Peptides against a protein of PDB entry 2C5K. Designs and how they scored, part 101

Target 1, 91 residues: chain A of PDB entry 2C5K
Amino acid sequence: EDPFQQVVKDTKEQLNRINNYITRHNTAGDDDQEEEIQDILKDVEETIVDLDRSIIVMKRDENEDVSGREAQVKNIKQQLDALKLRFDRRI

## One batch from the design tools (peptide; made by RFdiffusion4, then SolubleMPNN)

Design b2_p29_3_s2 (from b2_p29_3, 13 letters changed)
Fold by OpenDDE base, seed 5:
Structure b2_p29_3_s2 (fold): chain B 91 residues (1-91), chain A 29 residues (1-29)
Amino acid sequence: as target 1 above (91 residues)
Amino acid sequence: SLNENKEEYKKKVEELRKATEEKEEELEE
């Protein structure tokens, strides 16, 4: 499979796992999962940089259409931002 | 763990990075 698509898939799955955890834990806890979530969110932010770089390079090739990939990354960014908001607003 | 497959995830991200670098080199050749 295309590395881009694999990373997109894995990133979305990771964000979904965190989202589900936050749903089950509406208040900030004193467990190791809270720190792990923070680490994962930072990793996703770095991954998005790699995804964007991939698109930027591909756009230099006039024979490539990256519109679909741009939409995918946009969706991941929105998902990340929403998740960060949910995570930070917990008491 | 929420991040049980972190190692494999990082490997895939690295594969993406390398593919990007290879594409960039091809565009310069």
Scores: peptide ipSAE 0.689, ipTM 0.927, DockQ to the pose 0.909
Fold by OpenDDE base, seed 3:
Structure b2_p29_3_s2 (fold): chain B 91 residues (1-91), chain A 29 residues (1-29)
Amino acid sequence: as target 1 above (91 residues)
Amino acid sequence: SLNENKEEYKKKVEELRKATEEKEEELEE
């Protein structure tokens, strides 16, 4: 098992879950769920730090190609930013 | 709950951290 790929998968699934929730709840009205979403987003931000660190370390090995992993993290960052925007734009 | 599997998620993140640490140690000169 590749922990990097597993974390990427789980992170994207979490973001998708929140995105689906926002789709069903385009107005903020459940404070408990809003706080939970904020906490999850913060956890994802921290996870991205761990993913980036993993890539940085791996890049020190000339025998490793991290281009694909960099693209995956970039995609997650974009997904996170888009989700934050949707989350914050809700009334 | 939107974060039903938080603990499992955190465990996987920790596995990533450990793997990173092990790789970093491997690369030490």
Scores: peptide ipSAE 0.691, ipTM 0.927, DockQ to the pose 0.911
Fold by OpenDDE base, seed 1:
Structure b2_p29_3_s2 (fold): chain B 91 residues (1-91), chain A 29 residues (1-29)
Amino acid sequence: as target 1 above (91 residues)
Amino acid sequence: SLNENKEEYKKKVEELRKATEEKEEELEE
């Protein structure tokens, strides 16, 4: 599997892990876990920059179709935003 | 831990970054 797909997969797994945690912990509690979640979300934001950079470069190659990759990154951004809302709205 | 594979994740992100840089170099040649 190519690096782009590996990163997409791992990023989604990270977001899913946090989402599952929030589901089981619908109220803010352990400060250590809250900080860990914040750190992971920040890392994902930085990873999205790397994913977008990859797409920008690949678009310069006339033999590459990045429409599928753009859709994947869009999906990750939507997943991240939804997760941030769930995280922030917890009491 | 919620981030048990942090190091492996960072390695894969770095691999992506390097692949991107290599592709960009190829396009510039």
Scores: peptide ipSAE 0.690, ipTM 0.927, DockQ to the pose 0.892
Fold by OpenDDE base, seed 2:
Structure b2_p29_3_s2 (fold): chain B 91 residues (1-91), chain A 29 residues (1-29)
Amino acid sequence: as target 1 above (91 residues)
Amino acid sequence: SLNENKEEYKKKVEELRKATEEKEEELEE
């Protein structure tokens, strides 16, 4: 199993889940889900640090192919930033 | 909730961290 790809997949799924929730809830609420979303977004930020560290270390091994991994992390960062913006812009 | 698989997610992140640490240790030897 490739833990990098698994984490990428799980992270994107989590972000998609939140994005779908925001789509259904365009008004900021006062329920427990609002704080949960904020916590999840922070967890994703921490996960991105782990993903980047993984890439840095793997690039030191000539036998490992890290092609595409940096692009995957970049995509997750973009998805996260877009989601944060949507979350904060809710009226 | 929105975080039904939090425990499994954290577990996978930990697996990634451990794999990274192990690889780094291998490169240092």
Scores: peptide ipSAE 0.691, ipTM 0.927, DockQ to the pose 0.868

Design b2_p29_3_s3 (from b2_p29_3, 14 letters changed)
Fold by OpenDDE base, seed 3:
Structure b2_p29_3_s3 (fold): chain B 91 residues (1-91), chain A 29 residues (1-29)
Amino acid sequence: as target 1 above (91 residues)
Amino acid sequence: SLNSDKEKYEKKVEELREETEKKEKELEE
């Protein structure tokens, strides 16, 4: 598996792990875990930058079709945004 | 920890960056 697909897979799995945690902990109360979640979400944001950069570069090659990859990154962004919303809405 | 296998994850991200850099260099030649 190429690095792009592996990163996509790992990123989605990480977001799912956090989502599952939030489901089990719908009320913020563990500062250490809350900080860890914030750090992970920030790391995912940076990873998305790397994914986007990869797509931007590949789009400069006429022989490359990145439409599928663009859709994957779009999906990750949506997943991240939804997770951020869930995270921030907890009291 | 919520961040399982962080080291391996970051390694793959680095590999992605390197691949991107390589491709960009090829396009500039």
Scores: peptide ipSAE 0.614, ipTM 0.908, DockQ to the pose 0.899
Fold by OpenDDE base, seed 5:
Structure b2_p29_3_s3 (fold): chain B 91 residues (1-91), chain A 29 residues (1-29)
Amino acid sequence: as target 1 above (91 residues)
Amino acid sequence: SLNSDKEKYEKKVEELREETEKKEKELEE
């Protein structure tokens, strides 16, 4: 598996873990877990930048097929935004 | 931990960065 697909998979898994945690913890806490979530979300944002850069560069090569990759990144961005909303809206 | 296998994740992200940089260099040469 190429690095792009592995990063996509790992990123989605991290977001899913946070989403599952938020589902079980709908009340915002003042603990290390809340800080960890914020850190992970920030890391994902930076990872998305790396994914986008990868797509831009690979698109310059006519022999490379980046079909579907832009949609994959779009999906991750949507997942991240939805998760941020759930995280921020907790009471 | 919510950040399971963090080291593995960061390693793959770095691998992606390296691949991207290498490819960009190849296209410019």
Scores: peptide ipSAE 0.613, ipTM 0.908, DockQ to the pose 0.870
Fold by OpenDDE base, seed 1:
Structure b2_p29_3_s3 (fold): chain B 91 residues (1-91), chain A 29 residues (1-29)
Amino acid sequence: as target 1 above (91 residues)
Amino acid sequence: SLNSDKEKYEKKVEELREETEKKEKELEE
């Protein structure tokens, strides 16, 4: 598995872990845990930048097909946005 | 913790960056 796919997989696993935590904790919890979640979400945002950069560079190569990768990044962005919404709406 | 594999994750992100940079150099040469 190439680095792009591994990063995608790991990113989704992190988001799923947070999502599961939020499911178990619909009310904002300990400040340390909330800060950890915020840090992870910020890291994911930065990772998305790296994923997009990778796609932009690969699109310059006529022998590369990035359609699948673009869809994967779109999916991660949607997952992140949904998670942010759940995170922020907790009381 | 929620981020137990942070180190491994960061390493893979760095590998992605390195691969991207390598590819970009190849395209520019």
Scores: peptide ipSAE 0.614, ipTM 0.907, DockQ to the pose 0.903
Fold by OpenDDE base, seed 2:
Structure b2_p29_3_s3 (fold): chain B 91 residues (1-91), chain A 29 residues (1-29)
Amino acid sequence: as target 1 above (91 residues)
Amino acid sequence: SLNSDKEKYEKKVEELREETEKKEKELEE
């Protein structure tokens, strides 16, 4: 598995872990995990930049097929945005 | 910890970044 797909997979798994945590903790608390979630979400945002950069560069090579990668990143962005909204809406 | 494999994750991200930089360099040479 290439680095791109591995990063996509790991990123989605991380977002799922956070989502599951939020499901179990619908009320925001003064917990160390809350800060950790914020840090993880920020790291994911930075990872998305790396994923996008990868796509941009690979598209310059006619021998590389990036079909589907842009959709994968779009999906991750949507997942991230939904999770951020869910995280912030907790009372 | 919610980030159970942070180090491994960061390594893969770095690997992606290095691969990207390598490809970009090759395209410019």
Scores: peptide ipSAE 0.613, ipTM 0.907, DockQ to the pose 0.906

Design b2_p29_3_s4 (from b2_p29_3, 13 letters changed)
Fold by OpenDDE base, seed 3:
Structure b2_p29_3_s4 (fold): chain B 91 residues (1-91), chain A 29 residues (1-29)
Amino acid sequence: as target 1 above (91 residues)
Amino acid sequence: SLNSDKEKYEKKVKELREATEKKEKELEE
């Protein structure tokens, strides 16, 4: 089992769920869901740190192939940034 | 809930972190 790919998948899915929620709720609310979104986004930020560390450590082993992983993390970062911007711009 | 699989997600993140830490220690030995 490769936890990296599972985490990447789960993170992308979570960000998609939030994105879909924001689409349905384009106006900022004062409810528990807004706080939950903030918490999830924070968790994703921490997860990205873990993903980056994983790549850095694995790259130290010449027997390990991390091809594509850096691009995957970059994609997640871009998705997160876009989502945060969308979340913050809501009225 | 927006994160219905939070527990499973956090478990996998923990597994990733622990795997990384283990690998890092191995490389330092």
Scores: peptide ipSAE 0.643, ipTM 0.915, DockQ to the pose 0.862
Fold by OpenDDE base, seed 2:
Structure b2_p29_3_s4 (fold): chain B 91 residues (1-91), chain A 29 residues (1-29)
Amino acid sequence: as target 1 above (91 residues)
Amino acid sequence: SLNSDKEKYEKKVKELREATEKKEKELEE
């Protein structure tokens, strides 16, 4: 499989896992888990940079189909931002 | 752990980065 699509899939799944955790834990209290969430979110931010770089490079090849990839990354960014908001607003 | 498969994830990210770098080199004259 295309590593781009695999990374997109894995990233979204990871964000979903965190989102589900936050749903079950609306109050911050487990310091170890909170730190892990912070680390994962930071890793996702860095992954998004790699995804964007991939798109930019692939777009230089007229024979490469990058259709929908920018939308996929945009969706991940939106998912990340929403998750950060939920994470930060917890009491 | 909330990160169920960190190693596999990082491996795929690395593969993406390397694929990008490879493609970039191929596009160079």
Scores: peptide ipSAE 0.641, ipTM 0.914, DockQ to the pose 0.873
Fold by OpenDDE base, seed 5:
Structure b2_p29_3_s4 (fold): chain B 91 residues (1-91), chain A 29 residues (1-29)
Amino acid sequence: as target 1 above (91 residues)
Amino acid sequence: SLNSDKEKYEKKVKELREATEKKEKELEE
């Protein structure tokens, strides 16, 4: 498996873990995990930049088809945005 | 921990970045 697909997989899995945590912790509290979640979300944002850069470079090669990869990254961005919304809107 | 596999994750991200750089170099050669 290439690095791109592995990163996509790991990123989605990480976001799912956070989502599950938020489900179990609907209110923000004095939990060390809160800061950890914030850090992870920032890391994912940076990872998305790396994924996008990968796609941009690949698109410069006329022999490469990146449509599937673009869709994958779009999906991750949507997951991230939804998760950030859930995280920030907790009381 | 929610990021128990952070080290391996970062390694894969690094591999992605390196692969990207390699590809970019190939396109410029």
Scores: peptide ipSAE 0.642, ipTM 0.915, DockQ to the pose 0.897
Fold by OpenDDE base, seed 1:
Structure b2_p29_3_s4 (fold): chain B 91 residues (1-91), chain A 29 residues (1-29)
Amino acid sequence: as target 1 above (91 residues)
Amino acid sequence: SLNSDKEKYEKKVKELREATEKKEKELEE
């Protein structure tokens, strides 16, 4: 019930869903779906801001262990960047 | 829909933000 871990999980699932869609639709042709993908990617970018802020605040508490969380966010950022690249490369 | 669980997702993001704000307030007291 850690909201950080839940958000990480949900974010990765969203990115995976889009990645699977792009795999099935390697060419852009549905403007409605393309706009939806763009909106989701933007939401993920904003979510990353919230995740980073969470880490910054938690690091101020010596009783909190944030080990691995920075790596998790880094992984999400990498996944997002890779997905954005695939999305933009489609003709 | 590619974002069929958007409502639940946004709810969890809100919970994260609120937890962060709560923690920050506690650290400042």
Scores: peptide ipSAE 0.641, ipTM 0.915, DockQ to the pose 0.925

Design b2_p29_4_s1 (from b2_p29_4, 13 letters changed)
Fold by OpenDDE base, seed 2:
Structure b2_p29_4_s1 (fold): chain B 91 residues (1-91), chain A 29 residues (1-29)
Amino acid sequence: as target 1 above (91 residues)
Amino acid sequence: MTLREEEEEERKKKKEEEEKELEELLKKL
């Protein structure tokens, strides 16, 4: 499997786990789980930075068409932003 | 409880519910 696609897949799985948790927990409750979610969200943010860097390298050094990869990273960013919003706005 | 432990417990509960529903159906045949 392409290492880029594997990282994208793993990141989507992490975001899905968080989404499932937030769906079960409409209010903050278990502090250990809430902390684990914050850690995963941070790890996803760092992963997105690394994916963006990889795209820059592919575009400059290999002159590869990165449009598909840029769209995938954009989708992950949108999912992350939506989850952060859901996580922070729980009442 | 970790997120993983919660997901495992939710999968276990779902499986136990599906097994009970199947057992109740089989008792009616």
Scores: peptide ipSAE 0.242, ipTM 0.634, DockQ to the pose 0.270
Fold by OpenDDE base, seed 1:
Structure b2_p29_4_s1 (fold): chain B 91 residues (1-91), chain A 29 residues (1-29)
Amino acid sequence: as target 1 above (91 residues)
Amino acid sequence: MTLREEEEEERKKKKEEEEKELEELLKKL
């Protein structure tokens, strides 16, 4: 399997897990759960930075068409932003 | 409770509900 696609898949699975948690917990959960969600959100942010760097390298050094990969990373960024907004709006 | 532990407890509850529903169906036969 393409390592880039595996990272994208794993990141989407992490975001889906958090989305399911927020759906069950429309208010703040316990401190351990809330901290774990914050840590996962941070890890996803770092993963997005690494994915963007990998795209820059592929485009520059391999002269590959990265348009599909750019669209996937953009989709993950949109999912992350929507999820952060849902997370932060909880009372 | 961790996120993973909560997901496991939810899976256990769902499984227990499915088992109870099956037992209720079997009692009606």
Scores: peptide ipSAE 0.245, ipTM 0.637, DockQ to the pose 0.270
Fold by OpenDDE base, seed 3:
Structure b2_p29_4_s1 (fold): chain B 91 residues (1-91), chain A 29 residues (1-29)
Amino acid sequence: as target 1 above (91 residues)
Amino acid sequence: MTLREEEEEERKKKKEEEEKELEELLKKL
């Protein structure tokens, strides 16, 4: 499997786990779980930075069509932003 | 509780509910 696609898949799985947690917990609950979600959100942010860097390198050094990869990273960014908004709106 | 432990407990609850529903169906036959 393409390592880029594996990272995208793993990131989407992490975001889905968080989405399922927020759906079960409409209010702040267990502090350990809330902290774990914050850590996962941070790890996803760092992963997105690394994916963006990889796209820049592919476009510059390999002159590959990165449009599909850019669209995938954009989708993950949108999912992350939506989840952060849902997470932060809980009381 | 960790996120993983919660996901495991939710899977156990769902399985127990499915087993109960099946048992109730079998009692009606």
Scores: peptide ipSAE 0.242, ipTM 0.634, DockQ to the pose 0.267
Fold by OpenDDE base, seed 4:
Structure b2_p29_4_s1 (fold): chain B 91 residues (1-91), chain A 29 residues (1-29)
Amino acid sequence: as target 1 above (91 residues)
Amino acid sequence: MTLREEEEEERKKKKEEEEKELEELLKKL
């Protein structure tokens, strides 16, 4: 299995879990759950940085076509930004 | 409570509700 695609899949699953939680909890929930969401959002941010670095390495060192991978990372960034906005708008 | 634990509790609750609805339906037959 392509390790890049596995990381993308796992990141999308994390974002979907948070999205489902926010859909159920339109207000701030339990402190442990809210903290876990913040931690997952941070981990996704760090994962995106690592994915971007991996793309730079593949493009530079392997001269691979990275256009598909760049589009996937862009999609995850958009999902993260939308989710952060939903999370922060809760009262 | 973790997100995983909540997701599991919600799945259990939903399953229990579906089982209760089915049991009530069967009692009316």
Scores: peptide ipSAE 0.245, ipTM 0.638, DockQ to the pose 0.264

Design b2_p29_4_s2 (from b2_p29_4, 14 letters changed)
Fold by OpenDDE base, seed 3:
Structure b2_p29_4_s2 (fold): chain B 91 residues (1-91), chain A 29 residues (1-29)
Amino acid sequence: as target 1 above (91 residues)
Amino acid sequence: MTLREEIEEERKEKEEKEEERRREELEKQ
């Protein structure tokens, strides 16, 4: 399996799990639950940075067509931004 | 439950369903 595609898949699955949790928990949880969501969102942000770095390396060193991978990372960024907005709007 | 607990329960339910399928396959042999 392509390790880039595996990381993209795992990241999308994490975002979907948090999105489902926020849907079930429309109010802010306790401090431990909110911290856990924040930690996972931060880990996803770090993963996106690493995916972007991987694309830069492939484009520079291997001269590969990265257009498909750039579109996938852009999609994950949009999902993360939408999820952060849902997270922050909980009362 | 926490998000970690929900993830762990989802994992456990998937594992239990896989074990059940494996047992049913062994019983048919």
Scores: peptide ipSAE 0.176, ipTM 0.546, DockQ to the pose 0.382
Fold by OpenDDE base, seed 4:
Structure b2_p29_4_s2 (fold): chain B 91 residues (1-91), chain A 29 residues (1-29)
Amino acid sequence: as target 1 above (91 residues)
Amino acid sequence: MTLREEIEEERKEKEEKEEERRREELEKQ
């Protein structure tokens, strides 16, 4: 399996888990639960940075068509932004 | 359940299903 596609898949699964949790927990949890969600969101942000770096390397060093991979990372960024907005709106 | 607990339970259920499949494959040989 392509390691890039595996990371994209795993990241989408993580975002879906958090999205489902936030749907079940429409109010903020305790401080430990909120910190745990923040930590996973941060790990996803770091993963997106690594995916973007990987795309830059492929585009620069191999002159590969990265348009498909750029679209996948853009989709994950949109999912993350939507999830952060849902997270921050909880009281 | 915390989100970590939900993630851990999902991981455990996947691992148990993979172990069960491996046992069934070994029993058929």
Scores: peptide ipSAE 0.172, ipTM 0.547, DockQ to the pose 0.519
Fold by OpenDDE base, seed 2:
Structure b2_p29_4_s2 (fold): chain B 91 residues (1-91), chain A 29 residues (1-29)
Amino acid sequence: as target 1 above (91 residues)
Amino acid sequence: MTLREEIEEERKEKEEKEEERRREELEKQ
């Protein structure tokens, strides 16, 4: 099982969970729920850094075509940015 | 482990299994 693909999948699932929460909660929730979302968004940011580092290592050590993996990480970054924008626009 | 370490360990395990198969094939010749 490719651990990179598993992390990409799990990260997308986390982003989808938050996106569904924001869709149901168009206003800020309680402080505990807002903090939980902020923590998950931070964990996703850290995961993206680790994914980018893993790609650099694969490109250096394996000389593999990482273009597919770079596109996946770019897609997650775009999902995160869109989600942050939705989160911040809530009243 | 970092995601990098997990990816590197999975690669090593695949390489070790491939090397083991090659040794078994050579021992049968």
Scores: peptide ipSAE 0.045, ipTM 0.389, DockQ to the pose 0.035
Fold by OpenDDE base, seed 1:
Order: structure tokens, then C-alpha cells, then sequence
Structure b2_p29_4_s2 (fold): chain B 91 residues (1-91), chain A 29 residues (1-29)
């Protein structure tokens, strides 16, 4: 099992769960649920930083082709940004 | 859901299934 791919999968599953919640709740929900979403979005941001660091190490120290992994992290960043925009636009 | 949101969810679910298959292929190596 590649730990990088597992983290990418888990992060995408988290983003999909939040997207499904925001789709069902087009207005701000209960304060506890809104805080939980904010916390998960923050944890995803931290995870993306760790994935980017991992890619830098693999590229530098292992001289691996990281192009596929860079594309996966870029996709997660785009999903996160889209979700933040949807989250913040709720009234 | 809006039609746009439904299309985007279907796209994401497809991408997740493709990535899961790729992971399972890597786990078999």
C-alpha cells in the first residue's frame, strides 16, 4: 500500500462528504455542524501541506517522477477551494 | 441539487472509483 495514495483517497472522501453536506444545506446550518466543517477544511489544508512536502522530498532525495502526485495534490487543492467558496457563500 | 451540482458529484464519484482502482492495482504490485 502506498501511504501517499491512501492519504489522497481519504482527503477526497472527506471533501466529498463536505460537498454532499453543503449541497443538502444551502444555508448555514447548526453552529456545531458548521464548526465541524471548518475544522475538517483546516485539517485538509494541513494535509495538503504535508503532501506537498512529501513530493518535494521524493523529487529531491529519491529522484522519483512526481508529476502524477503533483497532479493529484493540485486536484485536491481545486476541490478544497471550490468547497470553501461554496461554504462561504451560504447565508 | 442543481443540474450542475449533480454533474459535478457524478464526476467526483467517478474520479474516486478510478483512484480506488488505481490504488488496488498498486497494492497488488
Amino acid sequence: as target 1 above (91 residues)
Amino acid sequence: MTLREEIEEERKEKEEKEEERRREELEKQ
Scores: peptide ipSAE 0.113, ipTM 0.590, DockQ to the pose 0.045; fails the geometry check

Design b2_p29_4_s3 (from b2_p29_4, 17 letters changed)
Fold by OpenDDE base, seed 3:
Structure b2_p29_4_s3 (fold): chain B 91 residues (1-91), chain A 29 residues (1-29)
Amino acid sequence: as target 1 above (91 residues)
Amino acid sequence: MTLREEIEEERKKKEEEEKKLKEQLEKKL
């Protein structure tokens, strides 16, 4: 098992769920679900920090190419940024 | 499942894998 790849997968699934939620809720609601989405976005930020740390350690201690993992984290960062922008633009 | 239930299940699953990732980091730092 590769926890890095599983965390990446789970994070992408979280972001996809949020994207689907925002699609169904084009206006900001004052409901518990909006708060849950904000909490998830914050958790994803923390997850990205841990993923980046993992890459740094692998690059230092392992003789493996980390470029693939770096690209995956970059993609997650881009998805997160896009979702934050979409989420925050709702009135 | 409701959307809330699906979100919660995904969060729990991620927490378990995130814990494993952190444990791997702690062994190498």
Scores: peptide ipSAE 0.260, ipTM 0.752, DockQ to the pose 0.171
Fold by OpenDDE base, seed 2:
Structure b2_p29_4_s3 (fold): chain B 91 residues (1-91), chain A 29 residues (1-29)
Amino acid sequence: as target 1 above (91 residues)
Amino acid sequence: MTLREEIEEERKKKEEEEKKLKEQLEKKL
């Protein structure tokens, strides 16, 4: 099992689910759900830190080409940033 | 499932896999 790839997949699915929520809820109105989304976005930020640490360790210990993993993390960061912008632009 | 239920299930699943990732990191540090 490669937990890195599974975490990447799960993180992308989380971001997609939040994106779907924002699409259906273009106005802030349920404070409890809005707080939950904020918490998930924070968890994704922390997950990205752990993924980056994993890449550093792989590069150090396994001397593998990490370029593919770095690209995956970059993509998640871009998705997160785009989602934050959508979340914050809601009226 | 509702969208909320799907979000919570994905959160729980990611937490389990992230735990495995952290355990791997701890063994290598």
Scores: peptide ipSAE 0.260, ipTM 0.756, DockQ to the pose 0.138
Fold by OpenDDE base, seed 1:
Structure b2_p29_4_s3 (fold): chain B 91 residues (1-91), chain A 29 residues (1-29)
Amino acid sequence: as target 1 above (91 residues)
Amino acid sequence: MTLREEIEEERKKKEEEEKKLKEQLEKKL
């Protein structure tokens, strides 16, 4: 089992669902889901930290090629940053 | 499922896999 790849997949699915929420809710409002989305975005930040740590350990202890995993994490970071910007710009 | 329910199910699923990832990290650190 490769929990790294599963976490990456699940994180991308989370971000996609949030993106769909933002599309349906183009303006910020007093929606109970807004706080939940903020919490999920924070959780994704922590997940990225854990993914990066996993890569460091693989590179150090297993001497594995981590380039593919680094690219995946980079992509998630970019998706998160874009989503945060979209979320925060809503009035 | 509503979008909210789908988000919650995805969060739960991720939490299980994140736990496995952390357990692997803890064994190697």
Scores: peptide ipSAE 0.262, ipTM 0.756, DockQ to the pose 0.197
Fold by OpenDDE base, seed 5:
Formats: structure tokens, sequence, C-alpha cells
Structure b2_p29_4_s3 (fold): chain B 91 residues (1-91), chain A 29 residues (1-29)
């Protein structure tokens, strides 16, 4: 079982869902929905911290190449940053 | 499904896998 890969997948799916919501709602919607999106984005930030910690531990304790996992986390960070920018630019 | 239902299902699934990830980290600390 590799929970790292599953967490990466689930995080990307969360970001994609929010991205789709923003595409459908180019203006700020109901305050409750906007708050829920903000909460999810915060949860993604916390998840990224845990993913980075897992890479540090693997790099220290295992002989496996972590470069692939580092690239995956970098990609998630880029997706999150792009999504935050789209979210904040809505009128 | 509503957007809220889809978000809740993904959140629940991620929470379960995030817990497993944290448990693996704790075993290596």
Amino acid sequence: as target 1 above (91 residues)
Amino acid sequence: MTLREEIEEERKKKEEEEKKLKEQLEKKL
C-alpha cells in the first residue's frame, strides 16, 4: 500500500473540482460556498506539508529515488497556486 | 450528486488516506 500516491491523487482531484466550480462560478457565489472552498484550499496546504515530510523521511531512511515524488508535490503546489490566483481574481 | 456531495466524498476519502500517511510517518520517527 502506498498512501502517498493515493493522497497525491485525491489532492489533485480536490483541486480539479474547485477549478471546475470556479469555471462555472466566475463571480463570488454564496458566502457559505466560498468559505467551503477556502477551507478546502487550507486543507490542501496542510496535506502538502505532510507529503513533504514523507519525502524527507524516505530520503533519510530509504535508498529509493525521491525525485519522482518531489516532482509530484511540486506539481500540486503549482496547481494550488494557480487555483488561488483564479479564486482571488473573481469579481 | 450535488457539488457538496462530491466534495464531501473526496474529503472523506482523502482523510482516510492522509491518516494512513501520518501513521506511516509516525512509525519512522
Scores: peptide ipSAE 0.257, ipTM 0.751, DockQ to the pose 0.173

